# Peptides against a protein of PDB entry 3NZW: the designs that were tried, part 152

Target 1, 212 residues: chain A of PDB entry 3NZW
Amino acid sequence: TTTLAFRFQGGIIVAVDSRATAGNWVASQTVKKVIEINPFLLGTMAGGAADCQFWETWLGSQCRLHELREKERISVAAASKILSNLVYQYKGAGLSMGTMICGYTRKEGPTIYYVDSDGTRLKGDIFCVGSGQTFAYGVLDSNYKWDLSVEDALYLGKRSILAAAHRDAYSGGSVNLYHVTEDGWIYHGNHDVGELFWKVKEEEGSFNNVIG
Target 2, 222 residues: chain B of PDB entry 3NZW
Amino acid sequence: QFNPYGDNGGTILGIAGEDFAVLAGDTRNITDYSINSRYEPKVFDCGDNIVMSANGFAADGDALVKRFKNSVKWYHFDHNDKKLSINSAARNIQHLLYGKRFFPYYVHTIIAGLDEDGKGAVYSFDPVGSYEREQCRAGGAAASLIMPFLDNQVNFKNQYEPGTNGKVKKPLKYLSVEEVIKLVRDSFTSATERHIQVGDGLEILIVTKDGVRKEFYELKRD

## One batch from the design tools (peptide; made by RFdiffusion4, then SolubleMPNN)

Design b2_p21_2_s4 (from b2_p21_2, 11 letters changed)
Fold by OpenDDE base, seed 4:
Structure b2_p21_2_s4 (fold): chain B 212 residues (1-212), chain C 222 residues (1-222), chain A 21 residues (1-21)
Amino acid sequence: as target 1 above (212 residues)
Amino acid sequence: as target 2 above (222 residues)
Amino acid sequence: MEEQRELAERDRKLASLFWEL
């Protein structure tokens, strides 16, 4: 898996691959590694598929309950804290989760929290999470600027996942791309890695280690 | 030390069509190298036009299917005989599986039916309850032999329009029930040739708006 | 030692069926 999220002047970009594996077996190429908790809040999934899918879906229910009780959308801080508190209760039980909670509230602005099954909860501007995270960081860190246009930021997110998909055997399938703004998240499509690779190679003159 | 798990082999396969879905399984039940039964059905009609199979350790599979059938029954009691939708069934099965997260059911679960729009639906589950809706899925002993074939023949992976120099993919299209049955039969006959845990018989459950139909075919009895 | 090995093998087989992201 490779997931990433970063803040920039235009909000948040979230990009994820779609491969699931069971050992050396490619279990799926089409897994949805982003849960749409509400129109303003996203969760990303890395680690155990069941652990992430089950508990992030549960988190969605808790966020909805908050909205019903408080008549206000839950903050990104509070949503991430609920998840963090839960996984901490299971510490040592063998849960495997590397998650990012990404969203926008008027109070917080664009916000990203990293939450993992070790009990770590971090607020930050840039995270790459998964087996391909170092490959994604290599591209993302080298090209990241706060002042990126929305178009350039979307491309950078997509391109970083593509780099990871190319080098990490556990990442691939497609890139799912999101842009989070004050008006909520916008889905920017599913990009098949096979097609995207050749397109990017041609347009950039990159990936010269592969002969067409 | 006592191992609570067994492996009864077998293979299952689900394919979704436009207005139908198919879930198929062989009828061989095996332990190690000994055939326990040549006809032990493992694909079940669970009511509400939902068919289910949980392949792997048969005791766990039977327990899971029984629990799900009971869940359907209680759903009817609590909701005035409302039909359980396939997506709700999938969520319910996730909870059944994940409820045993730390002593999992040793099974690969597939369900098939129609979604609320009348479109064919197949959901597959790992042993602890991650699930995905897909057009096709193979599970069990010969899944590794069949799944790549399904990628090619259902999802048309690595197929391109002739004369386009590989630039235009073969367009996705739904398969007819006859085409799906043919693919299922070819999948199981080929798997039987290469895997000792697959054979004897093939039971196919076809879900349409009119209900569940069953077909049976003989497989090699080697 | 043999019992622990058998348990470890079982757990490995089980884990190999779990989907990882």
Scores: peptide ipSAE 0.477, ipTM 0.836, DockQ to the pose 0.319; fails the geometry check
Fold by OpenDDE base, seed 1:
Structure b2_p21_2_s4 (fold): chain B 212 residues (1-212), chain C 222 residues (1-222), chain A 21 residues (1-21)
Amino acid sequence: as target 1 above (212 residues)
Amino acid sequence: as target 2 above (222 residues)
Amino acid sequence: MEEQRELAERDRKLASLFWEL
């Protein structure tokens, strides 16, 4: 898996691959690794598919309950804390989760929290999470700046996942891309890695280690 | 040391069509190299136009299917005989599986039916309850032999339009029930030839708006 | 040691069935 999220002047970009594996077996190429918790809040998935899917869905329910009770959307800080507290209760039980909670509230603005099954909870501007994270960081860190245009930011997110898919055997399938703003998240499509690779190679003149 | 799990072999396969879905399984039940039964059905009609199979350790599979059938029954009691939707069934099964997260059911679960729009639906589950809706899925002993075949024949992977120099993919289209049945039969006959845990018989459950139909075909008995 | 090995093998076999992201 490779997931990433970063803040920039235009909000948040979230990009993820779609491969699931069971050992050496490619279990799926089409897994949804982003949960849409509400129109302003996203969760990403890395680690155990069932652990992430189950508990992030549960988180969504808790966020909805908060909204109903408090008549206000839950903060990104509070949502991430709920998940963090939960996984910490299961510490040592064998849960495997690496997640980012990304959202926009009026109070917080664009916000990203990293939460994992070890009990780590970090607020930050840039995170890559998964087996391909180092490959994604290589591209992302080299090209990131706060003042990116929305178009450039979207491309950078997509391009970083592509780099990871190219080098990490556990990442691949497609890139799912999101842009989060004050008006909520916007889905920017599913991009097949096979097609995207050749397109990017041609347009950039990159990936010259591969002879097409 | 006590091993709570067995492996009874077998293979299952689900394919969703436009307005139908199929779930098929062989009828062989095996332990190690010994055939326990040549006809032990493992695909079940659970009511509400939902068919289910949980392949792997038969004891766990049977337990899971029974629990799900009970869930359907209670759903009717609690909701004035409302039909359980396939997506709700999938969520329910996730909870059944994940409820045993730390002592999992040793099974690969597939359900098939129609979604609320009347379109074919197949959901696949890992042993602990991760699930995905897909057009096709193979599970069990010969899944590794069949799934690549389904990728090619259902999802048209690695197929291109003639004369396009590999630049234009073959377009996705729904298959007819006849085409799907043919693919299922070819899949299982092929799997039977190459895997000792697959054979004897093939039972196919076809779900349409009119209900569940069953078809049976003989497989090799060697 | 043999018991631990058997347990580890069981756990490995079971884990190999889980989908990982």
Scores: peptide ipSAE 0.477, ipTM 0.833, DockQ to the pose 0.314; fails the geometry check
Fold by OpenDDE base, seed 3:
Structure b2_p21_2_s4 (fold): chain B 212 residues (1-212), chain C 222 residues (1-222), chain A 21 residues (1-21)
Amino acid sequence: as target 1 above (212 residues)
Amino acid sequence: as target 2 above (222 residues)
Amino acid sequence: MEEQRELAERDRKLASLFWEL
């Protein structure tokens, strides 16, 4: 898996691959590694598929309950804290989760929290999470600027996942791309890595280690 | 030392069509190298136009299916006989599986039915309840033999339009029920030839708007 | 030792069926 999220002047970009594996077996190339908790809040999934899918879905329910009880949307801080508290209760039980809770509230603005099954909860501007995270960081860190245009930011997110898909055997399939703004998240499509790779290679003149 | 798990072999296969879905399984049940039964059905009609199979350790599979059938029953009691949708069934099964996260059911689960728009739906589950809706899925002993075939024949992976020099992919299209049945039969006959845990019989459950029908075909009995 | 190995092999076999992201 490779997931990433970063803040920039235009909000948040979230990009993820879609491969699931069971050992050396490619279990799926089409897994949705982003949960759409509500129109303003996303969760990303890395680690055990069931652990992430189950507990982030549960988180979605908790967020909805908060909205019903408090008559306001839950903050990104509170949502991430709920998940963090939950996984901390299971510490040592063998949960495997590396998640980012990404959202936009009027109070907080664009916000990203990293939460993992060790109980770590971090607020930050840039995170890459998964087996391909270092490959994604290599591209992302080299090109990241706060002042990126939305178009450039979307491309950078997509391109960073592509780099990871190229180098990480456990990442691939497609890139799912999101842009989060004050008005909510916008899905920017599913980009098959097989097609995307050749397109990017041709347009950039990159990936010269592969002879086409 | 006590091992709570066994392996009863077998293989299952789901394929979604446009307005139908198919879930098939062989009828061989084995332990180690011994055939326990040549006809032990493992694909079940669970009501509400949902068919289910949980392949692997048969005791766990049977337990899971029974629990799900019971869940369907209680759903009707609690919701004035409302039909359980296939997506809600998938969520319910996730909870059944994940409820045993730390002592999992040793099974690969597939369900098939129609979604709320009347389109064919196949959902597959790992042992602890991660699930995905897919056009096709093979599970069990010969899944590694069949799944790549399904990628090629259902999803047209690595197929291109003739005369395009590999530049144009073969377009996706739904398969007819007859085409799907042919693929299922070919899959299982081929798997039977190469895997000792697959054989004896093939039971296919076909879900349409008109209900569930069953087809049976003999497989090699060696 | 043998029993522990068998248990470990079982757990590995089971874990190999889990989907990982």
Scores: peptide ipSAE 0.478, ipTM 0.841, DockQ to the pose 0.325; fails the geometry check
Fold by OpenDDE base, seed 5:
Structure b2_p21_2_s4 (fold): chain B 212 residues (1-212), chain C 222 residues (1-222), chain A 21 residues (1-21)
Amino acid sequence: as target 1 above (212 residues)
Amino acid sequence: as target 2 above (222 residues)
Amino acid sequence: MEEQRELAERDRKLASLFWEL
C-alpha cells in the first residue's frame, strides 16, 4: 500500500493506491483505501485490510453519533482521537493500522492526523503511509510547495502514488485522488496505473528506465 | 500439539452478471491426501436470495454459515420480515468474521445475490472480515489457478480491440448466464486436472429475481 | 522446539490468508 495526504494553500490532497496482497498473491487491484466518513472528513487505510476497514467504519459510526448528539460535525482532532484511543486499547493484541484522518472544520481549517496501531497520533502537513511510503516521499518532498495550484497539487499527489506503484511490489492497481476544501471533499477519479504510467512517461519524458 | 485448524480443500467461485449472480463450489472434502467425501456441498442458500460459501476448514465454514443463517432469521424477527439486502448481509458477515479476529475462522468467504437495483452482486471476504464487492472471485485451494482466468474472461484483462495496436482495451460487458456457466465449468474442469483437492462434483447456485436455482455437474473422481 | 515450530508454521499459514494494504 501507498497512501499520502498533504496540506497546501488550496486545502488537502489525498491520494492512495488500490492493491491488496496476501503474501505474494495479489488479492485485489480495486480496493477502496479511502473511507468517506462524512462530506468533510476522510480516512485512509494501510496495514491489515480487515483492521482498517472494520475500525474506520466503526469510526464513521462514532462520528455520526457525535453529530447527532452534539448537533455539529465532529472535529478532525476529536475523530482522530477516538480512533487513537480505540487502537491504544488494543495495543499488543496485533492490530495493524496506518491511517490518516483528513478533514475540514470551521474551527480547525484543513487538518491531517496520522494514527497507527502503535498508538501514535500526529498532526502534520505531509504524510505518506504504507510499504511504498518512501517512494512516494521521494517524489512528494522534491516537488512540494505550500503555494501549489490545485491542479499541480492534484498531479503531485497522483504522481507520487504512481512512483510508489512503480517501485513497490505491494502497491499498484489504480490511484484514487481526493481534494478536501472548506466545502468538503471532491473525488478526482480512479486512475489505472497501467494507463497512467504510459501517459506520464510520454508527457514528462520520465521513467526512461522502461522502454516503451 | 493440538492444531485447532484443518484444511478440507475445495474451491469456490462467484461471478456477477447483469441481473443474476452465480456461486459455485466443488463437492470434494479432503484431509491431507485422503478424500473424506465426494459429495459434501459447501455452497448454501441462506434465504432472502443470498447464497454463501465459506471454503477452507469445513468446521469453521459450517459454523460461519450457520451463524449467518441465524442472523437472517433474527433480522426478520426484528424488522417485520424485511428482506436482508446483499450489502447489509456483507456488513453482517464482516462482524461475524471480525468478532473472531484473534481466533479467526480459517475460511475464504464469498456471497452472491442481487443488489437493491436488481444487479448481480458478489462479495468476498478474507478470514478476518475485510470485504469487497467484485464482478468475480475465486477462493480456496485452486483460486490461484482460476482467478487469472477470470481476470481474462470476465474482466477482459489483457484483451485489446483488434487493429488498435494495443491502444484500445476490449470494452467491459456483462456475460449471459450461459456464458458464465460455461466459464465456471471450464474453470473447475481445468482446476480438477491440476489440483488434487478439487474434483468429484460441481454444484452451481444461480441467483435471479425469481430465486435460487441449483445445477450439478460431475467432475473427475481421481 | 518442534512444538514451537509447528505453532509458528500454523500462524504463518493463517497470516498468509489475510489481506494486507
Scores: peptide ipSAE 0.478, ipTM 0.834, DockQ to the pose 0.329; fails the geometry check

Design b2_p21_3_s1 (from b2_p21_3, 9 letters changed)
Fold by OpenDDE base, seed 2:
Structure b2_p21_3_s1 (fold): chain B 212 residues (1-212), chain C 222 residues (1-222), chain A 21 residues (1-21)
Amino acid sequence: as target 1 above (212 residues)
Amino acid sequence: as target 2 above (222 residues)
Amino acid sequence: QLPVAPSTQPWSLGTTGVRYL
């Protein structure tokens, strides 16, 4: 898996691959690794598919309950804390989760929290999570700046996942791309890695390690 | 060292069509190298036009199916005989599976039915309850033999329009029930040839708006 | 109902069949 999220002047970009594996077996190429908790809040998934899917869905329920009780959307901080507290209670039980909770509230603005199954909870501007994270960081860190245009930021997110899909055997399938603003998240499509790779290679003159 | 899990072999396969879905399984049940049964059905009509199979350790599979059937029953009691939708069924099954996260059911679960729009639906699960809706899925012993075939023949992976120099992919289209049945039969006959844990018989459950029908075909018995 | 923590004898399938992201 490779997931990433970063803050920039235009909000948050979230990009993820779609491969699931079971050992050396490619279990799926079409997994949704982003949960749309609400129109303003996303969760990303890395690690155990069931652990992430189950608990982030549960998190969604908790977030909805918060809205019903408090008549206000839950903060990104609170949502991430709920998840963090939950997984911490299961510390040592063998959960495998590397998640990012990304969203916007008026109070917080665009916000990203990293939460993993060790109970680590980090607020930050840039995170790459998964087996391909270092590959994604290589591209992302090299090109990131706060002042990216929305278009450039979207491309950078997509391009970073593509790099990871290229080098990480456990990442691939497609890129799912999101842009989060104060008006909520916008889905920017599913981009098949096979098609995307050749397109990017041609347009950039990149990936010259591959003959094409 | 005690191992609470067994492996009863077999293979299952689900394919969703436009307005139908199929879930098929062989009828062989084995332990190690011994055939326990040549006809032990593992694909079940669970009501509400949902068919289910949980392939792997049969004891766990049977338990899971029974629990799900019971869940359907209680759903009717609690919700005035409302039909359980396939997506809700999938969520329910996730909870059944994940409820045993720390002592999992050793099964690959597939369900098939129609979604609320009447479109064919197949959901697949791992042992601990991750699930995904897909057009097709193979599970069990010969899944590795069949799944690539389905990628090619259902989802048309690696197929391109002739004369396009590999630039135009073969367009996706729904398959007819007859075409799907053909693929299922070819999958299982092929799997039977190459896997000792697959064979004896093939039972196919076909879900349409008119209900569930069953077809049976003989497989090699060696 | 949420999953309960492992008992004194936690059994696991390891990674067999379990999907990872």
Scores: peptide ipSAE 0.462, ipTM 0.837, DockQ to the pose 0.051; fails the geometry check
Fold by OpenDDE base, seed 3:
Structure b2_p21_3_s1 (fold): chain B 212 residues (1-212), chain C 222 residues (1-222), chain A 21 residues (1-21)
Amino acid sequence: as target 1 above (212 residues)
Amino acid sequence: as target 2 above (222 residues)
Amino acid sequence: QLPVAPSTQPWSLGTTGVRYL
């Protein structure tokens, strides 16, 4: 898996691959690694597929309950804390989760929290999570700046996942791309890596390690 | 060391069409190299136009299917005989599987039916309850032999229009019931030739708006 | 204890494995 999220002047970009594996077996190329918790809040998935899918769905229910009780959307801080507290209770039980909770509230603005099954909870501007995270960071860190246009930021997110899909055997399939603003998240499509790779190579003159 | 799991072999296969879905399984049940039964059905009609199979360790598979059937029963009791949708069934099965997260059912689960728009639906599960809706999925002993074939023949992977120099992919289209049945039969006959845990018989459950229909075909008995 | 991951070998006994992202 390779997932990433970063803040910039235009909000948040979230980009993820779609491969699932079981050992050396490619179990799926079409997994949805982003959960749409509500129109303003996203969760990303890395690690055990069932652990992430089950508990982030559960998190969605907790967020909805908060909204019903408090008559206000849950904060990104509170949502991430609920998940963090849950996985901490299971510490040592063998859960495998590397998640990002990304969203927008009036009080917080665009916000990203990293939460993992080790009990770590971090607020930050840039995270890459998964087996391909170092490959994604290589591209993302080299090109990131706060003042990116929305178009450039979307491309950078997509391009960073593509780099990871190229180098990490456990990442691939397609890139799912999101832009989060004050008006909520916007889905920016599913981009098959097989087609995207050749398009990017031609347009950039990149990936010259591949002849063909 | 405590080893609670067995492996009863077999293979299952689901394919979704436009207005139908198919879930098929061989009828062989084995332990190691011994055939326990040449006709032990593993694909079940669970009611509400949902068919289910949990392939792997048969004891776990049977337990899971029984629990799901019971869930359907209680769903009707609690919700005034409301039909359980295929997506809700998938969520319920996730909870059944994940409820045993720390002592999992040793099974690959597939369900098939129609979604709320009347379109064919196939959902596949791992042993601990991750699930995905797909157009096709093979599970069990010969899944590694069949799944690449389905990628090519259902989703037209690596197929291009002739004369386009690989620039135009073969367009996606739904397959007819007859085409799907042919693919299922070819898949299982081929798998039977190359895998000792697959054979004897093929049972196919076809789900349409009119209900569940069953077909049976002989496989090699070697 | 989790189920065994599937093998890519033709002689594999199954694909009953936990999915990882």
Scores: peptide ipSAE 0.461, ipTM 0.819, DockQ to the pose 0.090; fails the geometry check
Fold by OpenDDE base, seed 5:
Structure b2_p21_3_s1 (fold): chain B 212 residues (1-212), chain C 222 residues (1-222), chain A 21 residues (1-21)
Amino acid sequence: as target 1 above (212 residues)
Amino acid sequence: as target 2 above (222 residues)
Amino acid sequence: QLPVAPSTQPWSLGTTGVRYL
C-alpha cells in the first residue's frame, strides 16, 4: 500500500493506491483505501484490510453519533482521538493499521492526523503511509510547496503514488485521488496505473529506466 | 504442536452478471490426501435470494453459514420480514468474521445475489472480515489457478481491440448466463486436472429475480 | 503493508489468506 495526504494553500490532497495482497498473491487491484466518513472527513487505510475497514467504519459510526448528540460535526482532532484511543486499547493484540484522518471544520480548517496501531497520533501537513511510503516521499518532498495550485497539487499527489506503484511490489492497481476544501471533499477519479504510467512517461520524459 | 484448524480443500467461484449472479463450488471434501466425501455441498441458499459459501476448514465454514442463516432469520423477526439486501448481508458477515478476529474462521467466504437495483453482485471476504464487491472471485485450493483465467475472460484483462496497436482495451461487457456457466465449467474442469483437492462434482447456484436455481455437473473422480 | 507482529499463539493463522493493504 501507498497512501498520502498533504496540506497546501488550496486545502488537502489525498491519494492512495488500490492493491491488496496476501503474501505474494495479489488479492485485489481495486480496493477502496479511502473511507468517506462524511462530506468533510476522510480516512485512509494501510495495513490489515479487515482491521482498517472494520475500525474505520466503526469510527464513521462514532462520528455520526457525535453529530446526532452534539448537533455539530465532529472535529478532525476528536475523530482521530477516538480512533487512537480505540487502537491503544488493543495495543499488543496484533492490530495492523496505518491511517490518516483528513478533514475540514470551521474551527480547525483543513487538518490531517496520522494514527497507527502502535498508538501514535500525529498532527501534520504531509504524511505518506504504507510499504511504498518512502518512494512517495521521494517525489512528494522534491516537489512540494505550500503555494501549489490545485491542479499541480492534484498531479503531485497522483504522481507520487505512481512512483510508489512503480517501485513497491505491494502497491499498484490504480490511484484514487481526493481534494478536500472548505466545502468538503471532491473525488478526482480512479486512474489506472498501467495507463497513467505511459501517459506520465510520455508527457514528462520520465521513467527512462523503462523502454516504451 | 497443536493445530486447531483443518483443511478440507475444495474451490469456489462467484461471477456477477447484469441481472444474475452465480456461485459455484466443487463437492469434494478432503483431509490431506484422503477423500472424505465426493458429494458434500458447500454452496448454500441462505434465503432472501442470497447464496453463500465459506471454503477452507469445513467446520468453520459450516459454523459461519449457520450463523449467517440465523442472522437472516432474526433480521426478519426484528424488521417485519424485510428482505435483507446483499450489501447489508456483506456487512453482517464482516461482523461475524471480525467477531472472531483473534481466533478466526479459517475460510474464504463468497456471497452472491442481486443488489437493490437488480444487478448481479458478488462479495468476497478474507478470514477476518475484509470484504469487497467484485465482478468475479475464486476462492479455496485452486483459486490461484482460476482467478487469472477470470481476470482474462470476465474482466477482459490483457485484451485489446485488434488493429489498435494495444492502445484500445477490449470494452467491458456483461456476460450472459450461458457464457458464465461455460466459464465456470471450464474453470473447474481445468482446476480438477491440476489440483488434487478439487473434483468429483460441481454444483452451481444461479441467482435471478425469480429465485435460486441449482445445476450439477460431474467432475473427474480421481 | 505495515509490519505484522509475530504470532506465538498456537491458534494463529498467520497471514495466510488475510488481505493486507
Scores: peptide ipSAE 0.441, ipTM 0.823, DockQ to the pose 0.063; fails the geometry check
Fold by OpenDDE base, seed 1:
Order: C-alpha cells, then sequence, then structure tokens
Structure b2_p21_3_s1 (fold): chain B 212 residues (1-212), chain C 222 residues (1-222), chain A 21 residues (1-21)
C-alpha cells in the first residue's frame, strides 16, 4: 500500500493506490483505500484490510452520532482521537492499521491526522503511509510547496503514488485521488497505473529506467 | 501444537453479469489427499436471491453460512419481511467474520446476487471480513489458477484491439449467461487437471430476477 | 494454547489469506 495526504494553500490532497495482497498473492487491484466518512472527512487505509475497513466504517458511525448529538460535524481532531482511542484499547491484540484522517471543519481548517495501530496519533501537513511510503516521499518531498496550485497539487499526489506503485511490489493497481476543501472532498477519479505510467513517462520524459 | 483448522480444499468462483450473477463451486471435499466426499455442495441459496459459499475449512464455512441464513431470517422478522439487499448482506457477513477477528473463520467467502438496480453483484471476503464488490472472484485451492484467467476473460485484462499497437484496450462488456457458464466450466475443468483438491462435480448457482437456478456438471473423478 | 491465525501465505488455503493493503 501507498497512501498520502498533504496540506497546501488549496486544502488537502489525498491519493492512494488500490492493491491488496495476501503474501505474494495480489488479492485485488481495485480496493478502495479511502473511506468517505462524511462530505468533509476522509479516512485512508493501510495495513490489514479488514481492520481498516471495519474500524473506519465504525468510525463513520461514531462521527454521524456526534453530528446527531451535537448538531455539528465532528472535528478532525475528535474523529481521529476516537479512532486512536479505539485502536489503543486493542494495543497488543494484533490490529494492523495505518490511517490518515483528513478533513475540513470551520474551526480547524484543513487538517490531517495520522493514526496507527501502535497508538500513535500525529497531526501534520504531510504524511505518506504504507510499504511504499518512502518512494512516495521521495517524489512528494522533492516537489512539495505550500503554494502549489490545485492542479499541481493533484498531479503531485497522483505522481507520488505512481512512483510508489512503480517501485513497491505491494502497491499498484490504480490511483484514487481526492481534493478536500472547505466545501468538502472532491473525488478526482481512478487512474489506472498501467495507463498513467506511460502517459506520465511520455509527458515528463521520466521513468527512463523503463524502455517503452 | 494443536491446529484448530482443517483444510477441506475445493474451489469457488463468482462472476457478475449485467442482470445475473453466478456462484459456482466444485463438490469435492478432501482432507489432505483423501477424498471425503465427491458430492458435498458448498454453494448455498440463502434466500432473498442471495447465494453464498465459504470455502476453506468446511466446519467454519458451514457455521458461517448457517449464521448468515439465520441472520436473513431475523432480518425478515425485524423488518416486516423486507428483502435483504446484497450490499446489506455483505455488511452483515463482514460483521459475522470480524466478530471472530481473533479466532477467524478459516474461509474465503463469496456471495452473489443482484444489487438494488438489478445488476449482477459478487462480493468477496477474506477470513476476517474485508470485502469488495467485484465482477469476478475465484476462491479456494485453485483460485490462483483461475483468477488470472478471469482477469483476462471477464475483465479483458491485457487484451487490446488489433491494429492499435496496444493503445486501445479491448472494451469492457458484459458476458451472457451462456458465456459465463462456459467460462466457469472451462475454469473448473482446467483447475481439476492441475489441482488435486478440485474435481468430482461442479455446481453452479445462477441468480436472476426470476430466482436461483442450479446447474450441475461432472468433473474428473481422479 | 492459542488458536493458530489464518495464514497470509497464498498457499495455505489457496487464496484464503488475510488481505493487506
Amino acid sequence: as target 1 above (212 residues)
Amino acid sequence: as target 2 above (222 residues)
Amino acid sequence: QLPVAPSTQPWSLGTTGVRYL
């Protein structure tokens, strides 16, 4: 898996691959590694597919309950804390989760929290999570700046996942791309890595280690 | 130490069509190299036009299917005989599986039916309850032999239009029920040739708006 | 004794391994 999220002047970019594995077996190339918790809040998935899918869906329910009780959308801080508290209760039980809770609230603005099954909860501007995270960081860190245009930011997110898909055997399939703003998240499509790779290679003149 | 799990072999396969879905399974039940039964069905009609198979350790599979069938029953009691949708069934099965997260059902589960728009639907589960809706999925012993074939023949992976120099992919299209049945039969006959845990018989459940139909075909018995 | 966890290896039950992202 490779997931990433970063804040920039235009909000948040979230990009993820879609491969699931069971050992050396490619279990799926089409997994949805982003849960749309509400129109303003996303969760990303890395680690055990069931653990992430189950508990982030549960998180969605908790977030909805918050909204009903408090008549206000849950903060990203609180949503991430709920998940963090939950996984911490299971610490040592063998849950495998590397998640990012990304969203916008009026009080927080665009916000990203990293939450993992070790009990770590971090707020930050840039995270890459998964077996391909270092590959993604290589591209992302080299090109990131706060003042990216939305277009450039979307491309950078997509391009970083592509790099990881290229080098990480456990990442691939497609890139699912999101842009989160104060108006909510916008889905920017599913980009098949096979097609995207050649497109990017041609347009950038990159990936010269591969002969077309 | 004691291993609570067995492996009863077998293979299952689901394919979704436009207005139908198919879930097929061989009827061989084995332990190691010993054939326990040449006809032990593992694909079940669970009601509400949902068919289900949980392939792997048969004791766990049977338990899971029974629990789900019971869940369907109670759903009707609680919701005035409302039809359980395939997506809701999938969510329910996730909870059944994940409820045993720390002592899992040792099975690969596939369900098939129609979604609320009448489109064919196949959902596959890992042992602990991750699930995905797909056009096709193979599970069980010979899944690794069949799944790549399905990628190629159902989803037309790695197929391109002739004369396009690989620039134009073969367009996706739904397969007819006849085409799907043919693919299923070819899949299982080929798997039977290469895997000792697959054979004897093939039972195919076809789900349409008119209900569930069963077909049976002989496989090699060696 | 603790129960044995299902294998992540594809050869355990064909493809019955736990899925990872």
Scores: peptide ipSAE 0.428, ipTM 0.815, DockQ to the pose 0.089; fails the geometry check

